# Peptides against a protein of PDB entry 3WG5: the designs that were tried, part 238

Target 1, 218 residues: chain A of PDB entry 3WG5
Amino acid sequence: LAKNIVYVAQIKGQITSYTYDQFDRYITIAEQDNAEAIIIELDTPGGRADAMMNIVQRIQQSKIPVIIYVYPPGASAASAGTYIALGSHLIAMAPGTSIGACRPILGYSQNGSIIEAPPKITNYFIAYIKSLAQESGRNATIAEEFITKDLSLTPEEALKYGVIEVVARDINELLKKSNGMKTKIPVNGRYVTLNFTNVEVRYLAPSFKDKLISYITD
Target 2, 218 residues: chain A of PDB entry 3WG5 as posed
Amino acid sequence: LAKNIVYVAQIKGQITSYTYDQFDRYITIAEQDNAEAIIIELDTPGGRADAMMNIVQRIQQSKIPVIIYVYPPGASAASAGTYIALGSHLIAMAPGTSIGACRPILGYSQNGSIIEAPPAITNYFIAYIKSLAQESGRNATIAEEFITKDLSLTPEEALKYGVIEVVARDINELLKKSNGMKTKIPVNGRYVTLNFTNVEVRYLAPSFKDKLISYITD

## One batch from the design tools (peptide; made by RFdiffusion4, then SolubleMPNN)

Design b2_p24_4_s4 (from b2_p24_4, 13 letters changed)
Fold by OpenDDE base, seed 5:
Structure b2_p24_4_s4 (fold): chain B 218 residues (1-218), chain C 218 residues (1-218), chain A 24 residues (1-24)
Amino acid sequence: as target 1 above (218 residues)
Amino acid sequence: as target 1 above (218 residues)
Amino acid sequence: GAKGVEIPLEASPVAREAYEKRLK
């Protein structure tokens, strides 16, 4: 039986327009091959709101399930990374990772202090993050608290509170635990049951451009 | 008589955290040498709001006058670039440049359409850009229209409407025309009269990091 | 086209520090 393909790609660093290009490229490759899913290993401190919203939209328009996996141990899906995760078909986290810290900031002052976003901006992102949580059947109260309390969660807490679907040490454990799960959002208008029986895992390498951008932004 | 020093540096491309580092480095060098001013040749399509606000704050905290010069012909101070200019001690433009188009956007959809910022965000940036214009004694009505009408101006229009202070073809003409002008915002709590008599012009080169970032972001 | 002002969504240093303290 021809093995169903699962792609794995890595997205590391700040969320930018280049990160959007990476997501688009990776998802497009997986779509072209009619993959069972693509797993994006995500490690981000946050980034741009525009790039984040475009990435969320690109994920939602995917012809295949897009799984966000906060990996490796020590990684985070901070700020923009949390929104991307909440917009995905399934969220997984490795032990020793984090999710949350979604308070919009206008940046850092010269003294390293946060320039707080005005209440109007904060309220917009509260509404947006709650919509992502609600649409995906995830904990919208915790999603709001990622902003209002600047809350960060461990994988175990995030699973317990219904923010994420899987805690897994590696790709093999992720595939095992997520097998038979339904996507949290529709794929082509339908909730898909993931079938990770008899799969071939294919790793997508970053392009030269992707490597160069990460080297400079890190 | 020891020549008063004027530094000239170039900032090109999208406004990012790296652009902040460039501004900080360039202004710091000029401050250390007790320069009469630093001229930043600016060519930007826009960029990040956080980086923009930090750059504005860094300019306002400068111990010396920071002059924004939209240069060369064909360059723009678009979006975030307009805010930076309005936050500076003096604005100059070369013929054939533009300023404005300050509408906050959440980014571009996959089809290239603008994702509009919610009214709350737009209103915040209207208030912010008006404050920059008011504090600098520039046209706050036009500053608002840079957002509300997505207005872009020629150098001649921007000068006519009191958005900028100088139209100049090159650095020599800029120094000649701005000599004896008062800064539009205070330096160390005082409005400074620019003295460009008997000055030495020193060019600051981009660092290797600056060059690498621009090469990747362009 | 002119790129509008982009709003960053970065984790606050406070949130990062709070998390780093929880991981210890």
Scores: peptide ipSAE 0.080, ipTM 0.498, DockQ to the pose 0.535; fails the geometry check
Fold by OpenDDE base, seed 4:
Structure b2_p24_4_s4 (fold): chain B 218 residues (1-218), chain C 218 residues (1-218), chain A 24 residues (1-24)
Amino acid sequence: as target 1 above (218 residues)
Amino acid sequence: as target 1 above (218 residues)
Amino acid sequence: GAKGVEIPLEASPVAREAYEKRLK
C-alpha cells in the first residue's frame, strides 16, 4: 500500500562525494517506504562535476519522484546544483532564490580569481546540460546560456522560460501546486503524475556524519 | 642569514582544497624561515583537478625549492599527485612507491566503475601534463602516457625515463643525493643549486584541522 | 584505486560571491 508519505530532506553546501552519499541515503529511505515522492531542499554554490553526475544518475535511477526545491529564500542551485535540478523529476524554487551560473571552472587561483576551464571542457558541459534539459523537456537554450553567459535566473524567470515547474514559498504550497503534475523525466520508465492529496510530510535529518562534514567544510 | 634548515612535511590522502591549504601553510612556514628547501612527503591516490592546479601554481610561486618526495614505501603519487610532482622543483621517490595513472575521470559510477572524461577533457589534461613535463625538462612523452595508457611507473623506471630526479630510501639519503642538484624549474626566476651540506631537518606537523579532516575523509 | 583527476564544477564567481555574502 503506497503510504501517502512525502519525504523532505535538506542538502546544503558544496556538491561533493558526501553530497552524493546524502542523496543516496535520503532517496533510499524514501524508496524503502514507498513514498509518493522525496523533496530535496537544495542550497548549493556548486561543487564537483563527478559528484554532480553521480547525483544526477542516482536521481534518474530513483524508484520514486525526486523533487529539487531551491529553498529557503536566499538559497541557490548554482553550478552543479543547476545540473542536479535539470536531472530531476520536478524543479521548484522559493521566491528570492536563484538558479544557473554553470560555467565550468577549474577552480580558484590564489588571488581568488577563476581558473577558467578550457573550451573543450566547457563544450562538454554545454552538451551535457543541454541533454539534461532536452530529456526533461526544459529550455535547452537557457541551459546552454547558464554556461556560455554564466546566466542566473530568478524563480519567476526560470518558470517563464520553462527551466523549472513550480514557484512556491514553502512545502505546503509546493505540494499544492505540484499536485497532479507529471514528472519531467520517467520514474521506472514511466512519467508519473504526482499525487499529494492528503500526504504526510516526513523530514529526514542529516546523519551525524553529514553534520560533522558540514561543520568542517563551512 | 639563510638558516641551513630543510623543512619536511607530510601530505597524505586525496588532493582537495584542504590539501592546497596544507601546501600553502607548509611552504609559507618554510619561506618565512628562509629554509634551504621544503620536502613534502607525498602519498596520494589523486583528487580534484582544481586543487591540483592551485597546488602546482603555489609550488611555482614558492620563494624556496619545493621537493616532492613520494614516501613512505608503498606510497603513490597517483593521478593529481603526478601533476603536482611534475610541477615541483625536484621529484624523489622511495623504493616501492609509484607515480602515474593520470587519466582524468569524471568520477566513479554507482557500480564503482570510472566515469570517463570526454576526449576534450582528456586532451586538455594531456596538453597540461606535457607542459609541466616540458617546463621542468622531464619526459613529456611518458607524461602523456600517464594519461593515454594510464601508465604507472616504479621509481627506477621513472628515474630511467627522466620523469624524476632521485630515488632515496629516507630523508638522509634524499638530502645526500639531491645535494648539488639544480631545481628543474626556477625559484624566483632562477634555477637554484640545492645545498644540503650540514642542514638541520625540521618536521612540520599537521594542524589540528588537518588531522580532523584526514580522520573524516578516511 | 587511483582516482582520476576530478574536474570540479565550482561555483561561478557570481554564485560564490553570493553564497559567501549569505554566510556572513
Scores: peptide ipSAE 0.121, ipTM 0.594, DockQ to the pose 0.778; fails the geometry check
Fold by OpenDDE base, seed 2:
Structure b2_p24_4_s4 (fold): chain B 218 residues (1-218), chain C 218 residues (1-218), chain A 24 residues (1-24)
Amino acid sequence: as target 1 above (218 residues)
Amino acid sequence: as target 1 above (218 residues)
Amino acid sequence: GAKGVEIPLEASPVAREAYEKRLK
């Protein structure tokens, strides 16, 4: 019986064009092996809007389910990470993680203060994040409040409000809890029921380039 | 007679938070040595808006004149680089370089197409780039057109239109031509007349970290 | 603190392509 493969890869740090390359590489590997799914362990404070939008598009174009797992405990899917999660087939969070704080900013001043984005930018990202939530059947009101109130949620709150699908302590609990769940967005035009019975978990290591970039951006 | 020191440092590649660290480090070294000026050899296709704004602020807070020199031939001060230049005490360009193309974008799609910025973002950056030009006594109409028309200029055009102050083939020609020029913005609240008579030129090497980041971002 | 979604000031494709061609 062909073993159902689930890939697990880690993406940590700022969302950049390099992060897109990581997502693309990881998903491509999992697609080539006809994996049941790929789980991306995500820990990000945010990053670039363009890279985020490209990552969302790459996930939406995936031939297999892409599960965003905010992991390990203490990690966050902040800002761009929330958009990526909302654009994915399933969101999981470990206890002690966070999601939200999606207010678009132009960046940080020298003193560490936020350079506020113009209202029009904020409105663009409100429309965008709401569309991601609506398309995935997730709470679009909370998605908007991730921007308008700079709201951050615990896993328990996010689950309660229908922002995420799973709270799990580790990969094994995630696989157990998500088994039999439908993807929140289509895979190749169809909603897929996840089958994590008798799966082989394969970890994808970061490339040397990925490690180097992470080391520099952290 | 205390030798007038001019520092020269290179900043190449995308404008990022690391580029800010480079600017800060270079200017700080030159400030500590009470240099007559620092020349930053700039070659950039652009980068992050926040990093750019922080760099501009760091230049404006400099205790010494900061000269942006678009160098070597073939280099550009594109996008973010133009803003940085317009925020500096003096702009020079080598023959065969370019300046402009300042249209703000959200980034690039997977197919390499531009993700257009909302009109409100464009208007924000129009106001910002015009302010930099006006404050520095440079051509604010052309600065606006760097965005609205995605205009790029040669050194000769930029000089003719009053966007830049010097066209120079190398550091020696730059020093010669800029000698006796007033800074286009204040240094510690005063416009400074540059004195490049009998100067010692000191090159600042990129740190190992700077080299590593450049290698990865290119 | 959580970083907001950053908006890049990236060069036009023409400027980027010109830059990439020089690195090669």
Scores: peptide ipSAE 0.072, ipTM 0.547, DockQ to the pose 0.743; fails the geometry check
Fold by OpenDDE base, seed 3:
Structure b2_p24_4_s4 (fold): chain B 218 residues (1-218), chain C 218 residues (1-218), chain A 24 residues (1-24)
Amino acid sequence: as target 1 above (218 residues)
Amino acid sequence: as target 1 above (218 residues)
Amino acid sequence: GAKGVEIPLEASPVAREAYEKRLK
């Protein structure tokens, strides 16, 4: 029986292989405890395409619903964060957050200039982000424009355009608004209706390793 | 006047944004001191394409010769490490090291399986690695085969095929063998003849931050 | 500013396993 437990974990900073390890650890803990869902409070400027694709795949293979929550106010799901969100079971955003700006880049030159990705790579990520949007029943046109126009959206715009499902100020409002919603992608081959009635919220603390890496990479 | 100083620094582990910071810091120190060259002792299984391309660009913009030395015995310049080497002013390898295996991958699935890169991405990196080989007067056919055949070479094979310039057991043998060689790419628009007569070898220690990151990522 | 999506160029499994075996 699914315990009336929802896990909440924070993932902050650049998307890296270490970020994948965090997602994997947090989702695994929530799976082992048969949680109703896990909420990942996401604040990222972006990061690696590989780590992003691995995280998306890990979310899609989750035995429980994974909710991406762009939080706190001032946070972003920029670049890689948008792909992760679009690959998830439900997207929520706090007021004063942003999503988008997904133009793939090869990196930064010494002067801080962006090294643009060639059209072939850009087109690959256009196809990929559109597939995530289509599979989740979200706005594939806007998903493409996150790349082609480097579009960034407010929570209200993202909700209006059908990119996200919830605007919520905090975890309690998120649970209240998402209660009774169906996941946008399957959980173990089935679309799940979220049940957040009388749930216990459990926060997953970063491991000592997580804290140490964050301290060094910030 | 260039001081008769050669810096030696070690870069070990996966190629990441942090690895770029290490390269940038080490090269900057050597540039500031007007060193004759910097030798980077490289041991990497590979890493990120972005960080790799940034490192290559940083090397190409160096005011001094940057020598990539695959060291110690048992080390590799695998994947991203090969690109970095091919972008450098001189490549050396110790006996018992390897270079190659440059197939671009999108990452690893949860089961540890490789997610293959689409042909468009693979072809981009084929063109890129061939350009590095051509610009440095190295074997562009072998550079392509590092991707298409996932080819790995011994130091002796790499020397024979014109991928690298020196096989050396240690820094002293490297300095002796590379003395009087021209850089394979320009330094400030000019090919430089290396002068390692009566040089002082200075080792750059990893910063406290470098040591801490290595401790956490290992 | 938002950082773009960085393209992977990861180690081959063989290279990774060889590296991990040396660290043990």
Scores: peptide ipSAE 0.051, ipTM 0.438, DockQ to the pose 0.666; fails the geometry check

Design b2_p24_5_s1 (from b2_p24_5, 10 letters changed)
Fold by OpenDDE base, seed 4:
Structure b2_p24_5_s1 (fold): chain B 218 residues (1-218), chain C 218 residues (1-218), chain A 24 residues (1-24)
Amino acid sequence: as target 1 above (218 residues)
Amino acid sequence: as target 1 above (218 residues)
Amino acid sequence: APSKGVILDPLASRPPPAPRAPAP
């Protein structure tokens, strides 16, 4: 019986266009091998919204399920990471991780204070994050509160509120718990039931490029 | 007498593909208005080499002089910022700024230590930074030492060693000192003598997109 | 290209930026 492949790749640090390149590369490799899924171990404090939107689009265009796994313990899917997660086929979190804090800002002032985004931008991202939540059958009210209240959730809270699908300590528990789950968004126009029976886990190491760009963005 | 326009735009934070979009947007606006120059107030700790190379290419393709101004005091053109500066038509620095520290790395290890770039990459960037310095008539030996020694220079040192062209406290002093200077690289195939007599300074605010992306990358 | 993914950051020891808000 042909082993179904599950790829695992790590994306750590700030969300930038390089992070897009990482997502694109990793997903492309997994697509080429007709993997059952790719799990992206995500640890991000946030990053660029343009890059984030491109990443979400790339995930949504994926020929295979893209699982965002907020991992390891101590990691976060903060800000841009939350949008990416909400745009993905499945969200998992490890215990001791966080998700949320999605309020768009324009940067930091010279004094280190946040420069608030104008209402137009904030409202755009409210609409966008709510759309991602709605399309994925996740809690759009909480998604909005990630912006309006800068809310951050624990894995347990995020699961409870229907923001995420799995709390798992490791890849093996994630595979076990997500086996038989439907993707929260379509894959090639259909909701896929994940089959993690008899899977081979393949780790994608960051390319030389990925390592270099991750270094610059950390 | 038609006022020559000088645009001023700020680029702060990590060099990413969004930083490319900022450069592209700002330069495009200034090109459309046939500005005498655009001054980019640069404050960066570094960033992605791919984005950096694209930015350098965009600067080199500019229809108007692009002046990199390391500003304000406390700012840096570190790492990728140095390459961008060396690829520009004129480099200025404010007192209390820095330039250099250009050694490419592959990232940070889990323990926060630098992952060294393999010699192939380091040598590529040595060749690249030397090329930028040579093409701009700047100190290629120091440019190499920005990598090989991870050298950082003060404005005074950078000026002394022929890495930069101007030390200026503000835009007005920059305009005054750079008036009548030739660009260090061609603009549309010719070295341009800057004319900052009777100029109107126009500040380009970051677009909503720029502010949002800068927020995510800082 | 060797430049693909190269990082140039000497000061990566910045405290993790406060969770940055997504840009539109």
Scores: peptide ipSAE 0.030, ipTM 0.272, DockQ to the pose 0.082; fails the geometry check
Fold by OpenDDE base, seed 2:
Structure b2_p24_5_s1 (fold): chain B 218 residues (1-218), chain C 218 residues (1-218), chain A 24 residues (1-24)
Amino acid sequence: as target 1 above (218 residues)
Amino acid sequence: as target 1 above (218 residues)
Amino acid sequence: APSKGVILDPLASRPPPAPRAPAP
């Protein structure tokens, strides 16, 4: 019996317009091969809200399940990364990772102080993050607190509070634990039950361009 | 603003045809009052498969979310109780509870030995419990192991493996944690986002008949 | 139906609860 394919790709660093291109490329490859899913190993401190919203939209438009995996240990799905995760079909975290801290800012002043977003913008992102949580069947109260309290959670807390679905040490454990789970959002209008019983894992390497921009943003 | 009502009722003991009547009565009361949800505090060692399947069907036909709460500490959603929980809109467990051990039997012999179910029956319940897990977006692999390995889980394990949604010490913690979550199965064909921000908790007492039968089955 | 007369009783299938050895 032909193995279902699961793709694994990495996205690391700040969320920018280039991060959108990475997501789009990786999801498109997996869609073309009719993969069972793509797992995105995510490690980000955050980034641009506009890029984040585009990435969320691209995930929601995916023809296949997109699993966000906060990986490796020490990684974060911080700020924009949390929004992306909450917009995905399944969230996993490795032990020793974090998620949250989602308060929007306008940037930094010349003295390095944070320029606060006006209440209108903060309230917009509160509504937005709550919608992502609600749509995915995740805890919208905690999602709001990611902004209002700048809350950050461990994998154990995030699982406990209903923000994520899986804690896994590696891809094999992730596949094992997520096998038979339903996607938290629809794939092409339908909730998909994941079948990882007979799968081949394929790793997507970053393009030369992806490597170059990762190098410039580090 | 009028408070949304959340009903809380208890079901304790063996799963029988009378347990069906209790579920039906409690859900009907909550439906009539257009409650936000009903929480069923469940403590059962298991019982009859026919009664269990009827209860699951009654939950799935509910006009409101039915939350199964394995409560209090020391309680179990064992065997038939696991099936009922997996058929519900949300599962919560108190610390010190258990879920699982779902292998079907035909009964006990005169010497107290278990009469094993034939493979045909065991396989039927494997398919059935997997369907409940898959439909609810829960871990169908673990659901199968509840039968094939007679697996039992703690709340922490059940949460970790994606079998349950909430670990809570009491109703207040349950309401707080489940607020903004989506139901794991549809309510009247739609996935419902729970709103526990402004709720009144109403306890349903057992009927006189419920008390009498609980007393006879203990 | 295959459910008729079937019992889902984990107490029957549970090995006797091994007394949790007190943590040393």
Scores: peptide ipSAE 0.026, ipTM 0.247, DockQ to the pose 0.048
Fold by OpenDDE base, seed 1:
Structure b2_p24_5_s1 (fold): chain B 218 residues (1-218), chain C 218 residues (1-218), chain A 24 residues (1-24)
Amino acid sequence: as target 1 above (218 residues)
Amino acid sequence: as target 1 above (218 residues)
Amino acid sequence: APSKGVILDPLASRPPPAPRAPAP
């Protein structure tokens, strides 16, 4: 019996293998309690593509809905954050947040210039991000343009273009607006209708490890 | 028969589990060819302590000397980078680089302020960094002060205080100055005298994966 | 081990990388 519990956890900073550990821990806790969903408040400038792909896979393997919420205002789901969002069961954004800028690069040169990824890499991520969008029934053309044009969108634009599902100012508005929505990808092989009627919201604090790793990676 | 080959590879950006994968890959390639040494050109603002500790362990398990070279000018072996350097067989720095600032933190708060690590964590890293310095015959007092005072040193200061072994402007000067030096820690249980007479320098490019992850983490 | 999850970031003192200027 699914408890009427929604977990909320924050993931902030660069996407790394530790960010994977954070996602894995948070989702695992919510799975163990048979939560209705977990909301991940995401604020990331991007990070490692391998970590991102592992996070996407972990989300897709979740036994419960994983909602990516780009929060608070001023936050972004930039680059790797966009891929993670597109791989999730539902995307929400707060007003004053952004999503996109997904072009893969090879890093920064000594002069601070971007080292461009070769076309083979760029094309791989184009195919990957389009796949995430298509699998989730989101706008695959815009997903491609997040790479090819390094496009960034506002919440209003992202909603308009069918990249995201919800614009919400806070958790209460998110729960209200997403109540009765179907997950954009399956949970255990089935699309789930979210039930946020009379839910208990439980906040997951970063573990001692999470706090420590956020400190080292930020 | 050790080939008179010295590998040079660059590791730049935040210390993450991917940085571990980079170190592991680079050292493995150099080990497979029985290189005289590998020089890792390091420019890092720090990163994850778990990744750092794994990197230190990987360096200490190397079948060949691993030289950390803080390079180019303007680069730093900051925080986790200092620990990695102190765990290596030889430390070099280019003029205009820095080493230190090793105080562990738990991350950044929403207002951008540092979340301080509890004394228990700080004391653990004091013990750890002192151990690295002592094992390598480097200045353990300064290593502690990298934490307790958040001290950063110039190459000249770091050399003067016995934190590092070489100040060099480029790879050629590094090879020249480090020729005939003993490793500061054992290689396969023995201190090795570096032989950089008539060596072939081979540059290792980042793998496709390395480039991809650097792009996402930076 | 207390090393799991420790962040050693001297970039705490580096100005945050200039927010990538929003593409114009």
Scores: peptide ipSAE 0.031, ipTM 0.267, DockQ to the pose 0.064; fails the geometry check
Fold by OpenDDE base, seed 5:
Structure b2_p24_5_s1 (fold): chain B 218 residues (1-218), chain C 218 residues (1-218), chain A 24 residues (1-24)
Amino acid sequence: as target 1 above (218 residues)
Amino acid sequence: as target 1 above (218 residues)
Amino acid sequence: APSKGVILDPLASRPPPAPRAPAP
């Protein structure tokens, strides 16, 4: 029996192997407590593609709905963050946030210029991001354009184009608007109708390790 | 008399000589137990062409059907993984996975740029991948384009183009959909009709060696 | 063999950098 509990946790900064450990820890806690869902407040400029792919798999293997919420205002689900969002059970954005800019790169040169990815890598990620969009019933054309045009969208545009499901100013508005929505991908092989009626909101604090690594990578 | 047993094993990460040992071990166990088939859950970015060719030969010499299943969601049968899949008795993909991007390279430069393979090597692998597609009755034109255009496909596209046989969310759906299908290549000189009626599913755990090498190569 | 030393990995170099958004 699912408890009327919703977990909320924050993931901020670059997507790394350590960010995978954060996702895994947060989702595992919420799974163990049989929460109704977990909301991940995401603010990322991007990061490593390997870590991103592992995070997407961990979300898709979750025993409970994982909601990606681009929050607070001024945050972004940029690059790797967009892939993670597209791999999740529900996407929400706060006003004043952004999503997109998904073109793969090989890194930055010493002068800060982008080292372009070869077509092989770009085409791989085009197929990958389109697959995530298609599986979740989201706009696969826009998902491709996040790479091919390096497109970035506002919350209103992302909602309009069918990239995201909710625009919400805060957690309470998110819970209200997403109540009764179906997950965009299955949970344990079934599309779940979210029940946010009379829920307890539990905030997960970052671990000491989470704080330390965030400090070192910033 | 084939037992109503289906083995399932996972192969993840780079294709190496050690990945050959994993395939050989898993297939040998399933052969010894006279299993109806083995399903290999494959998630690979690619790897070494020499190891790939040995794996393809080991699959083709199998005494039982070898099903390559690109799984879980977010996984890929990229590059060497596509060749392995095309060399197998049946290909399945989960939603949210990809296949393709097969252009051979000599490696990566210090700046992370691809070192291109000379035309001689590229043409060899074009002939090889087309042969695998033709032998298995799969789309040889698309197989060539996996190299010449570095094409990557979604499960739905791969099914539509006749590259793969099944789109399935999980092992149970895979068994259900592939029940009564013929193998795309012979087993012991005969095309086998898969019988997944009332089968026992046995999961093969990775050996300690498998876990250790995966950890070191990641 | 033409396969010796050949890499079939779109990702074999550095873990594909996740698309970094250009730093703002």
Scores: peptide ipSAE 0.025, ipTM 0.280, DockQ to the pose 0.092; fails the geometry check

